# Peptides against a protein of PDB entry 5D63: the designs that were tried, part 122

Target 1, 292 residues: chain A of PDB entry 5D63
Amino acid sequence: SLRRGIYHIENAGVPSAIDLKDGSSSDGTPIVGWQFTPDTINWHQLWLAEPIPNVADTFTLCNLFSGTYMDLYNGSSEAGTAVNGWQGTAFTTNPHQLWTIKKSSDGTSYKIQNYGSKTFVDLVNGDSSDGAKIAGWTGTWDEGNPHQKWYFNRMSVSSAEAQAAIARNPHIHGTYRGYILDGEYLVLPNATFTQIWKDSGLPGSKWREQIYDCDDFAIAMKAAVGKWGADSWKANGFAIFCGVMLGVNKAGDAAHAYNFTLTKDHADIVFFEPQNGGYLNDIGYDSYMAFY

## One batch from the design tools (peptide; made by RFdiffusion4, then SolubleMPNN)

Design b2_p19_5_s4 (from b2_p19_5, 15 letters changed)
Fold by OpenDDE base, seed 4:
Structure b2_p19_5_s4 (fold): chain B 292 residues (1-292), chain A 19 residues (1-19)
Amino acid sequence: as target 1 above (292 residues)
Amino acid sequence: MAEREEREKRLLEKFKEAF
């Protein structure tokens, strides 16, 4: 079954993703097919899938950028019915915004069925052009029509997944204690993470003994990421991944505060030095404390 | 728990790197 998380949703037939046009929060904003850039944040193409309790395989899909929800216009079962962004809530009872998402016949892609109408999200005619119509369309779970098959590329991790990634890292001290601050985390590409670092002013910040040293840099980076998240996305119920660690070196005669994020495959952590913007697999310290 | 936290704080304060 599909897990709660943030997804980039890509058509199985053509290189097109489900895009909320212009990221607009206006009710009735078209959801369209649009090209995407792999391994980047595709701003208008990220969707938070929230599972509905006690309704099997059924979700709301919140556009991360706009904070609006995928909505089948008037809940109509007619083929060609528009799919739009519309205001809503994560646990709505409005069947226009409830989507049953299950594996397609190929076992890799998913189909997205409107809970009420039983029609499927369809990239009309498999059109790969930017702005191509996405609509509700008749279909079945078993048919292989790629117009109605979608890859769900996971762009986030749960707190449990992050915890697991930390736990298997070799640079964790035996006394380690981690503190989880959120439930689901958008994992940024390093390029975006670095850009936030640059925009924070940290590259120009001067190290000063005690008054502005390693812990200040690390906390400032986390604060910058938090602010970036708040300023960039209108959806709620997730955070931007950026951790803080306190570590001690092998000799036990030096300590450091630093950041960390997750690798692209979300399986491992990578350390980030906020004093110089460097990414390291080994920062020279073993973490005895983290919060993220 | 409090003792652990204090230990960690003391370690950081005592051995914080100068870079």
Scores: peptide ipSAE 0.025, ipTM 0.617, DockQ to the pose 0.103
Fold by OpenDDE base, seed 2:
Structure b2_p19_5_s4 (fold): chain B 292 residues (1-292), chain A 19 residues (1-19)
Amino acid sequence: as target 1 above (292 residues)
Amino acid sequence: MAEREEREKRLLEKFKEAF
């Protein structure tokens, strides 16, 4: 079963992703195939999949950038029916915006079936060009047509997954207490995380004893990421991953405050030093407290 | 190195007081 989360959705046949054209929030905005760059944000191509309670394998798909939802125009079962962005809610009963998402016959890709029409999201003619039509099309779950097969690349982690990544890290103190602030987190590429750090003004900030020291740097980074999230995305129900840690060294005679994020595979954490913008697997401290 | 160590020690004391 597909987990709740933020996904980059890529066609199984050609290097094209499901894209909300221009990231527009207008009703009826075309959803199209578009090229993407691996390990980047791909702003208009991120979709929050929200599972519908008591309806097996069925979701709404909210575009992260626009805050609008994937919508089959008029819920029509005719092949070639447009798929657009449209205003909606996460737990709508509108069958135009309900999508049953299950594994295809190949066991790796998914098919996306409209709950009402029973047609499938189709990259028309497998067109790899930017702006290629995505439409509802007749099909079956067992058909091997790559136009209707999609890879769901998870771009977020749940709070539980983040907690697990922290728990397996060797630089956690025996007295560790973690505090979870949100339920689902978009995990940023390091390049984006670094850019937020640069834009925050922290690279030019002066360390000052007590009045602006390690904790101030770490909190300022957390605040900068939070603001970036609020300013960048119109969808709700997720946060941007950026943690704060307090740690003690092995000798027990020094402490530090720092940040952390998740590795690309989401399996581990990497430490971030907000005083210099460095990423480290070992920051020289064992964390006794974190919030994220 | 000595200044850094002293600063880090002071930070530890700060955290122990605050938490």
Scores: peptide ipSAE 0.022, ipTM 0.632, DockQ to the pose 0.073
Fold by OpenDDE base, seed 1:
Structure b2_p19_5_s4 (fold): chain B 292 residues (1-292), chain A 19 residues (1-19)
Amino acid sequence: as target 1 above (292 residues)
Amino acid sequence: MAEREEREKRLLEKFKEAF
């Protein structure tokens, strides 16, 4: 079954993603096919899938940017019915905004069926052009039509997945204690993470003994990421991944505070030095505490 | 937990690097 998380949803037939037009939060904003750039944020094309309790394989899909939800217009079963952004809530009972999402017959892609109408999200005619119509359309779960097949590329990690990534890292102290602050985390590309760092003013910040040293840099970076998240996205129920670690060196005579994020495949962590903006696989310390 | 946190705090206070 599909896990709760943030997804970039790409058509299985053509290089087009499900896009909320202009990222608008207005009710009735068209959802369309649009090109995307791998390893970038793709601002209007991120969707938080929230599983509905006690309803098998059924979700709401919240656009991260607008905070609105994927909505089948009037819940109509007519082929060609518009799919739009519309105000809603994560656990709505409105069948216009409930989507059953299961694997297609190919075992890799998913189909997205409206809970009420039983029609499927369809990239009309497989049109790869920007602004191509996405609509509800008749179909079946076993059909091979790529117009109704979608790859769900996970862009987030759960707290458990983050914890597992940390546990796999060799630079963790035997006394390590981790503190989880949120449940689901959007993982940023390093380029975005670095840009937040630059915009924070940290590159120009002066190290000063005790008053503004390693811990201040690390906390300031986390705060900057948090603020960026709040300023960038209207959806709720997720955080932006940016960890803080305290570590001790092998000799046990020096300690440091630093940041970390996740690798592209979400399997490992990479350390980030907020004093210089560097990414390192080995920062020279073993972490005895983290919060993220 | 409290004891662990205290140890971690003390370690940082004692051995924090100057760079």
Scores: peptide ipSAE 0.029, ipTM 0.608, DockQ to the pose 0.103; fails the geometry check
Fold by OpenDDE base, seed 5:
Structure b2_p19_5_s4 (fold): chain B 292 residues (1-292), chain A 19 residues (1-19)
Amino acid sequence: as target 1 above (292 residues)
Amino acid sequence: MAEREEREKRLLEKFKEAF
């Protein structure tokens, strides 16, 4: 079963992703196939899948950038019916915006079926060009047509997954206590994380004893990421991953405050030093407290 | 603030590395 999360949704046949044209919040904005760049944000191509309670395998799909929802125009079962962005809510009862998402016959990709019409999200003719039509189209769950098969590349982690990644790290103190602030986190590429750090002004900030030292740097980075998230995305119900840790060295005679994020595969954490912008697998401290 | 959190803060305040 597909979990709640943020996904980059890629066609199984061609290197094309489901894209909300221009990231527009206007009702009726076309959803189209578009090229993407690996290990980047792909701004208009991120979708929050929200599972509908008590309706098996059924979701709304909210575009992260626009805050609008994937919508089958008039809920029509006709092949070629437009799929657009449209205003909505995460737990809507509107069948135009309800999508049953289950594994395809290949066991790796998914098919996306409209709950009402029973038609499938289709990259028309498997067209790999930017702006290619995405439409509702007739199909079956067992059909191997790659026009209707989609890889769901998960771009977020749950709080539980983040907790598990921390627990696997060897640089966690025996007295560790973590405090979870949100439920789902968009995990940024390091390049984006670094850019937020640069834009925050922290690279030019002066260390000053007590009044602006390690904890101030770490909290300023956390605040900068939070502000970036609020300014960048119109969807709600998720956060941007950026942790703060307090750690003690092996000798127990020095402590530090620093940041951390997740590795590309989301399985591990990597430490980030906000005083110099460095990423480290070992920052020289064992964490006794984190919040994220 | 919880008692545990207070202990953690005190550790940082006492042994904060100056760099």
Scores: peptide ipSAE 0.030, ipTM 0.616, DockQ to the pose 0.137; fails the geometry check

Design b2_p19_6_s1 (from b2_p19_6, 10 letters changed)
Fold by OpenDDE base, seed 5:
Structure b2_p19_6_s1 (fold): chain B 292 residues (1-292), chain A 19 residues (1-19)
Amino acid sequence: as target 1 above (292 residues)
Amino acid sequence: SLIDELLAEGNEELARLLA
């Protein structure tokens, strides 16, 4: 039942996440347990889960940063077998990189079983230290061992989820038309979104009638986020969420172009004014068009 | 025309701004 998406994968027993060491794209790079900071990017700890067609509950796990895949070394069923990053493809047939992911016995966490070896991804000894070994280990689906239980915290939204969030917002015009550009979107923390805005130079940009006004600011922000995504991540098959809206005020005598992103829980949108970097629940306009 | 397409899509305001 796990959906395609980007996940931060956290151990159920200790505050440790599945981390590709140094974000390296080299074959054989260790995957380790590492501390994380909530509501931050956690660069080396994001994984794109791609479901394998016609193989129930089975995925590849691509590290977002490195573009490499979670790989059980030599596909060995021996307990303690290294789990590493390795080059691959989303729909590989290599059983070393195929993972069956299903709910654990507690109904909240997941277990990650290698498709070929039938061993499980294990935080060895439940070690919470940075760099702790993650390995394939013998186990069963019904065991309660937290070393093999993982929370999959979704860090992305599908286009459908984004569409639903927009639809729930009260500041959408009756004539609204949305245009979906991608299928899956990494949702950034506001701090990261703001930093991209700052780095874009927009804070120093001057509003000029028509030649560089609201639409230029909004498009520039969208472009900046897109470029940031391309420069930051080696994985493919997803985008960075940053929307552009056109809206009309209540009086119907003024229009504005602005951005929007999603709230932390992904249930709502928040408006972003690229001319001043502000986040608003009400920007004073009702959107009649968006693309994202 | 682009304006006609925008009107068909319900983007009356944008169509007005571009007219």
Scores: peptide ipSAE 0.017, ipTM 0.498, DockQ to the pose 0.236
Fold by OpenDDE base, seed 2:
Structure b2_p19_6_s1 (fold): chain B 292 residues (1-292), chain A 19 residues (1-19)
Amino acid sequence: as target 1 above (292 residues)
Amino acid sequence: SLIDELLAEGNEELARLLA
């Protein structure tokens, strides 16, 4: 079954993603097909899938940018019914905003069925143009029509997945203790992570013994990412991934504080030095503590 | 090392200060 998480949802037939037009929070804002750029944030095209307890394979879909939810207009079963953004809650009972999401017949893509109407989210006519209509449409689970098939590309990790990625890294001290602060984390492209670092003022910050040294740089980066998240997104229930680590060198005679994030495939961590903005697979220290 | 011993004891702050 589909896991809770943040997804970029791409049509299986054409290079088009599910987009909330202009990222608007207004009720009735059209959800449309739109082009996307790989390895970027795609601001209006990220959706938090929240599973409904005790209802198999059924979710709400919250737009990260607007904080509004995918909504089938009037819950109508008529083919061509508009799909819009609309105010809602993660665990609503409103069938207009409940979506059953399961694998399609090809075993890779998903179909998105409205819980009430039993119609499917459809890229009308497979139109690849920006602003193409997305609507509820009649269908079946076993049909191969690419207009109703969607790839769910996961853009987040759970705390457990982050923990597993850390555990796989060879630069972890035997005394390591990790502290998890949130449940689900949007993983940023490195370019965005670096831009936050630049905007924080850290590139121009002066290292000073004890009063502003490695731990201050690392915590300042964490704080900058947190503020960026709060200022950028209206949805709740997720965090932006940025870890802080304390480590000791191989000789056991020096310690350091630094940051880390996840690789593109979310399988590994990469270290980030907030004093110079560098990404490293080996920062020269083994972590004995992390919080993220 | 002393640092490793402090880390094993959970005294991370002191370990860092002495590094």
Scores: peptide ipSAE 0.023, ipTM 0.526, DockQ to the pose 0.099
Fold by OpenDDE base, seed 4:
Structure b2_p19_6_s1 (fold): chain B 292 residues (1-292), chain A 19 residues (1-19)
Amino acid sequence: as target 1 above (292 residues)
Amino acid sequence: SLIDELLAEGNEELARLLA
């Protein structure tokens, strides 16, 4: 079954993703096919899938940028019915905004069925052009039509997944204590993470003994990422991944504060030095404390 | 260089790690 998380949803037939046009929060904003760039933040193309309790394989899909929800216009079962962004809530009972998402017959892609109408999200005519119509359309779960098959590429991790990634890292001290602050985390590409770092002013910040040293840099980076998240996305129920660690060196005679994020495959952590913007697999310290 | 700056600022440990 599909896990709760943030997804980039790509058509199985053509290189097009489900896009909320202009990222607009207006009710009735068209959801369309649009090109995307791998390994980047595709701003209008990220969707938070929230599973509905006690309704198997059924979700709301919240556009991360606009904070609005995927909505089948009037819940109509007519082929060609518009799929739009519309205001809503994560656990709505409105069948216009409830989507049953299960594996297609190919076992890799998913189909997205409206809970009420039983029609499927369809990239009309498999059109790969920007702005191509996405609509509700008749179909079956077993049908092989790529117009209705979608890859769900997960762009986030749960707190449990992050915890697991930390736990298997070799640079964790035996006394390690981790503190989880949120439940689901959008994982940023390094380029985006670095840009936030640059925009924070930290590259121009001067290290000063005690008054502005390693802990200040590390906390400032986390604050910058948090603010970036708040300013960039209208959806709720997720955070931006940026951890803070305190570590001790092997000799036990020095400590350091630093950041960390997750690798592209979300399986490992990578350390980030906020004093210079460097990414390291080994920062020279073993973490005895983290919060993220 | 960054290392020289770190040394000047007294952050010898970080300078060592970056050397």
Scores: peptide ipSAE 0.019, ipTM 0.549, DockQ to the pose 0.041
Fold by OpenDDE base, seed 3:
Structure b2_p19_6_s1 (fold): chain B 292 residues (1-292), chain A 19 residues (1-19)
Amino acid sequence: as target 1 above (292 residues)
Amino acid sequence: SLIDELLAEGNEELARLLA
């Protein structure tokens, strides 16, 4: 079963992703096939899948950038019906915006069926060109047509998954206490994380004893990431992952505050030093407190 | 140092905050 989360949705047949054209929040904005760059944000191609309570395998799909929802135009069952962005809510009852998402017959890709019309999201003719039509189309769950099969690349983690990643890290102190601030987190590529750091002013900030030292740097980084999230995305119900840790060295006579994020596979954490922008697997401290 | 004194007293938390 598909978990709640943010997904990059890629066609199973060609290197094309489900893209909200220009990231526009206007009702009726076309959803189209578009090329993507691996390990980047792909701004208009991220979708928050919100599971509908008591409706098996059924979701709304909110475009992260626009805050609008995947919508089958007029809920029509006619093949070729446009799929667009449209205003909505996460737990809508509008069947135009309800999508049953289950594994295809190949066991790896998914099919996306409109709850009302029972038609499937289709990359028309498997067209790999930018702007290719995505439409509702007749089909069945067991068909092998790659035009209607999609890989869901998960771009976020739940708080529980983040907690688990922290728990398996060897640089956690026995007295560790973690505080979870949100429920779902978009995990940024390091390049984006670094760019936020650069834009924050931290690279030019001077370390000053107590008045602006490690904790100030770490908190400033988290604040910068938070603001970046607020300024970048119109969707709600998620945060941008950026943790703060307090750690103590092995000797117990020095403490440090630093940041951390998740590795690409979301299985581990990597430490980030906001004073120099470095990523480290071992920062020289064991964390006794974190919030994220 | 103050940190050393705090550690000697077993006040590790305060020592960490000041380190």
Scores: peptide ipSAE 0.022, ipTM 0.504, DockQ to the pose 0.073

Design b2_p19_6_s2 (from b2_p19_6, 10 letters changed)
Fold by OpenDDE base, seed 5:
Structure b2_p19_6_s2 (fold): chain B 292 residues (1-292), chain A 19 residues (1-19)
Amino acid sequence: as target 1 above (292 residues)
Amino acid sequence: SLIDAILAEGHEELARLLA
């Protein structure tokens, strides 16, 4: 079953993703097919899937950028019915915004069925052009039509997954204590993470004994990421992944504060030095504390 | 060890030893 999380939703037939046009928060904004760039933030193409309690395989889909929800216009079962962004809530009872999401017959892609109408999200004619119509369309779960099959590429991790990634890292001290601050985290590409770092002013910040040293840099980076998240996305219920660690070196005579993020596959962490913007697999310290 | 000291002394130890 599909887990709660943030997804980039890509058509199984053509290189097109489900896109909220212009990222607009206006009711009735078209949801369309649009090209995407792998390993980047596709701003209008990220969707938070929130599972509905006690309703099997059923979700709301909140556009991360606009904070609006995928909505089948008037809940109509007519083929060709517009799918739009519309104001809503994560646990709405409005069947126009409830989507049953289950594996297709190919076992890899998903189909997205409107809970009320029982029609499916369809990339009309499999059109790969930017702005191609996405609509509700008649179908069945076992049908092989790629117009109605979607890959759900998970762009976030749960706190448990983050914890597991940390636990696998060899540079964690036996006394390690981790403190989880949120439940779900959007994982940024390094390029975006670096850009936030640059925009924060940290590259020009001067290290000063105690008054602005490693802990200040690390916390400033986390604060910058947090603010970036708040300023960039209108959806709620998730955070941007950026960890802070305290570590001790092998000799046991020095400690350091630094950041960390997750690798592309979400399986490992990579250390980030906020004093120089470097990414390292080994920062020279074993972490005894983290919060993220 | 440093880690033991940090755990025992907390923030004060960090202030002294963090680079």
Scores: peptide ipSAE 0.035, ipTM 0.666, DockQ to the pose 0.107
Fold by OpenDDE base, seed 3:
Structure b2_p19_6_s2 (fold): chain B 292 residues (1-292), chain A 19 residues (1-19)
Amino acid sequence: as target 1 above (292 residues)
Amino acid sequence: SLIDAILAEGHEELARLLA
């Protein structure tokens, strides 16, 4: 079953993603097919899937950028009915905004069925052009039409997954205590993470004994990422991943504060030195405390 | 080590060792 999380949703037939046109928060904004760039933040193409309690395989889909929800216009079962962004809530009872999402017959892609109308999200004619129509269309769970099959590429991790990634890392001290601050985290590409670091002013900041040293740099980076998240996205219910660690060296005679993020596959952590913007697999310290 | 002893009793003295 599909887990709660943030997804980039790509058509199984052509290189097109589900896109909220112009990222607009206006009711009735078209949802369309649009090209995407792998390994980047595709701003208008990220969707938070929130599972509905006690309704099997059923979700709302909130556009991360606009904070609006995928909506089948008037809940109509007519083929060709528009799919739009519309104001809503994560746990709405409005069947126009409830989507049953299950694996297709190929076992890899998903189909997206409107809970009320029982029609499916369809890239009309498999059109790969930017702005191509996405509509509700008749179908069945078992048919192989690629116009109605979608790959859900997960762009976030749960707190449990982040905790597991940390636990697998060899640079964790025996006295380690981790503190989880949120439930779901958007994982940024390194290029975006670095840009936030640059924009924070940290590259030009001077290390000063105690008054502005490693802990200040690490906390400033965490704060910069938090602000970037708040300023960039209108959806709620998730955070941007950026951890802070305190570590001790192998000799046990020095300590350091630093950041960390997750690798592209979300399986491991990578350390980030906010004093120079470097990414390291080994920062020379074993963490005894983290919060993220 | 000094840090091990500090970690066992608290973190206040360790904070002074941060670089």
Scores: peptide ipSAE 0.042, ipTM 0.643, DockQ to the pose 0.092
Fold by OpenDDE base, seed 2:
Structure b2_p19_6_s2 (fold): chain B 292 residues (1-292), chain A 19 residues (1-19)
Amino acid sequence: as target 1 above (292 residues)
Amino acid sequence: SLIDAILAEGHEELARLLA
């Protein structure tokens, strides 16, 4: 079954993603097919899938940028019915905004069925052009039509998944204590993470003994990421991943505070030095405490 | 180890070593 999380949803037939046009929060904003750039933040193309309790394989889909929800216009079962962004809530009972998401016949892609109408989200005619219509369309779960098949590329991690990634890292002290602050985390590309670092002013900040040293740099980076998240996205119920660690060196005679994020595949962590903007697999310290 | 004992008692001693 599909896990709660943030997804980039790509058509199985053509290089097109499900896009909320212009990221607009207006009711009735078209959801369309649009090109995307791998390893970047595709701002209008990220969707938070929230599972509905006690309704098997059924979700709401909230656009991260607009905070609005995927909505089948008037819940109509007619082929060609518009799919739009519309105001809503994560646990709505409105069948226009409830989507059953299950594996297609190929076992890799998903189909997205409206709970009420039983029609499927369809990239009309498999059109790969920007702004191509996405609509409700008749179909079945076993059909092979790529117009109705979608890859769900996970762009977030749960707190448990982050915890597991940390546990796999060889630079964790035996006395490690981790403190989880949120439940679901959007994982940023390094380029975006670095840009936030640059915009924070940290590259020009002066190290000063105790008054502004490693812990201040690390906390300032986390604060900058938090502010970036709040200023960038209208959806709620997720955070932006940026961890803080305290570590001790192998000799046990020095300690350091630093940041960390997740690798592209979300399987591992990578350390980030906020004093110089460097990414390292080994920062020279073993973490005894983290919060994220 | 001594460092493990310090960590078990709290992190104040290690905090002094932060750079």
Scores: peptide ipSAE 0.035, ipTM 0.641, DockQ to the pose 0.143
Fold by OpenDDE base, seed 1:
Structure b2_p19_6_s2 (fold): chain B 292 residues (1-292), chain A 19 residues (1-19)
Amino acid sequence: as target 1 above (292 residues)
Amino acid sequence: SLIDAILAEGHEELARLLA
């Protein structure tokens, strides 16, 4: 079954993603097919899937940017019915905004069925052009039509997954204590993470003994990422991944505070030095404490 | 080790060593 999380949803037939046009929060904003760039933040193309309790394989889909929800217009079962962004809530009972999402017959892609109408999210005519219509369309779960098949590329991790990634890292002290601050985390590409770092002013900040040293840099970076998240996305129920660690060196005579994020495959962590913007697999310290 | 003892008693002394 599909896990709660943030997804980039890509058509199985053509290189097109489900896009909320212009990222607009207006009710009735068209959801369309649009090109995307791999390994980047595709701003209008990220969707938070929230599972509905006691309704098997059924979700709301919240656009991360607009904070609005995927909505089948008037819940109509007619082929060609518009799929739009519309105001809503994560645990709504409105069947216009409830989507049953299960594996297609190919075992890799998913189909997205409206809970009420039983029609499927369809990239009309498999059109790969920007702005191509996405609509509710008749179909069945076992059909192989790629117009109705979608890859769900997971862009987030749960707190448990983050915890597991940390636990696998060899640079963790035996006394390690981790503190989880949120439940689901959007994982940023390094380029975006670095841009936030640059925009924070940290590259121009000067190390000063005690008054503005490693802990201040590390906390400032986390604060900058938090602010970036709040300023960039209107959806709720997730955070932006940026950890803070305290570590001790092998000799046990020096400690450091630094940041960390997750690798592209979400399986490991990579350390980030906020004093110089560097990414390292080994920062020279073993972490005894983290919060993220 | 000394560092392990510091960690066991809390991180305050180790925090003074932060670069």
Scores: peptide ipSAE 0.043, ipTM 0.647, DockQ to the pose 0.144

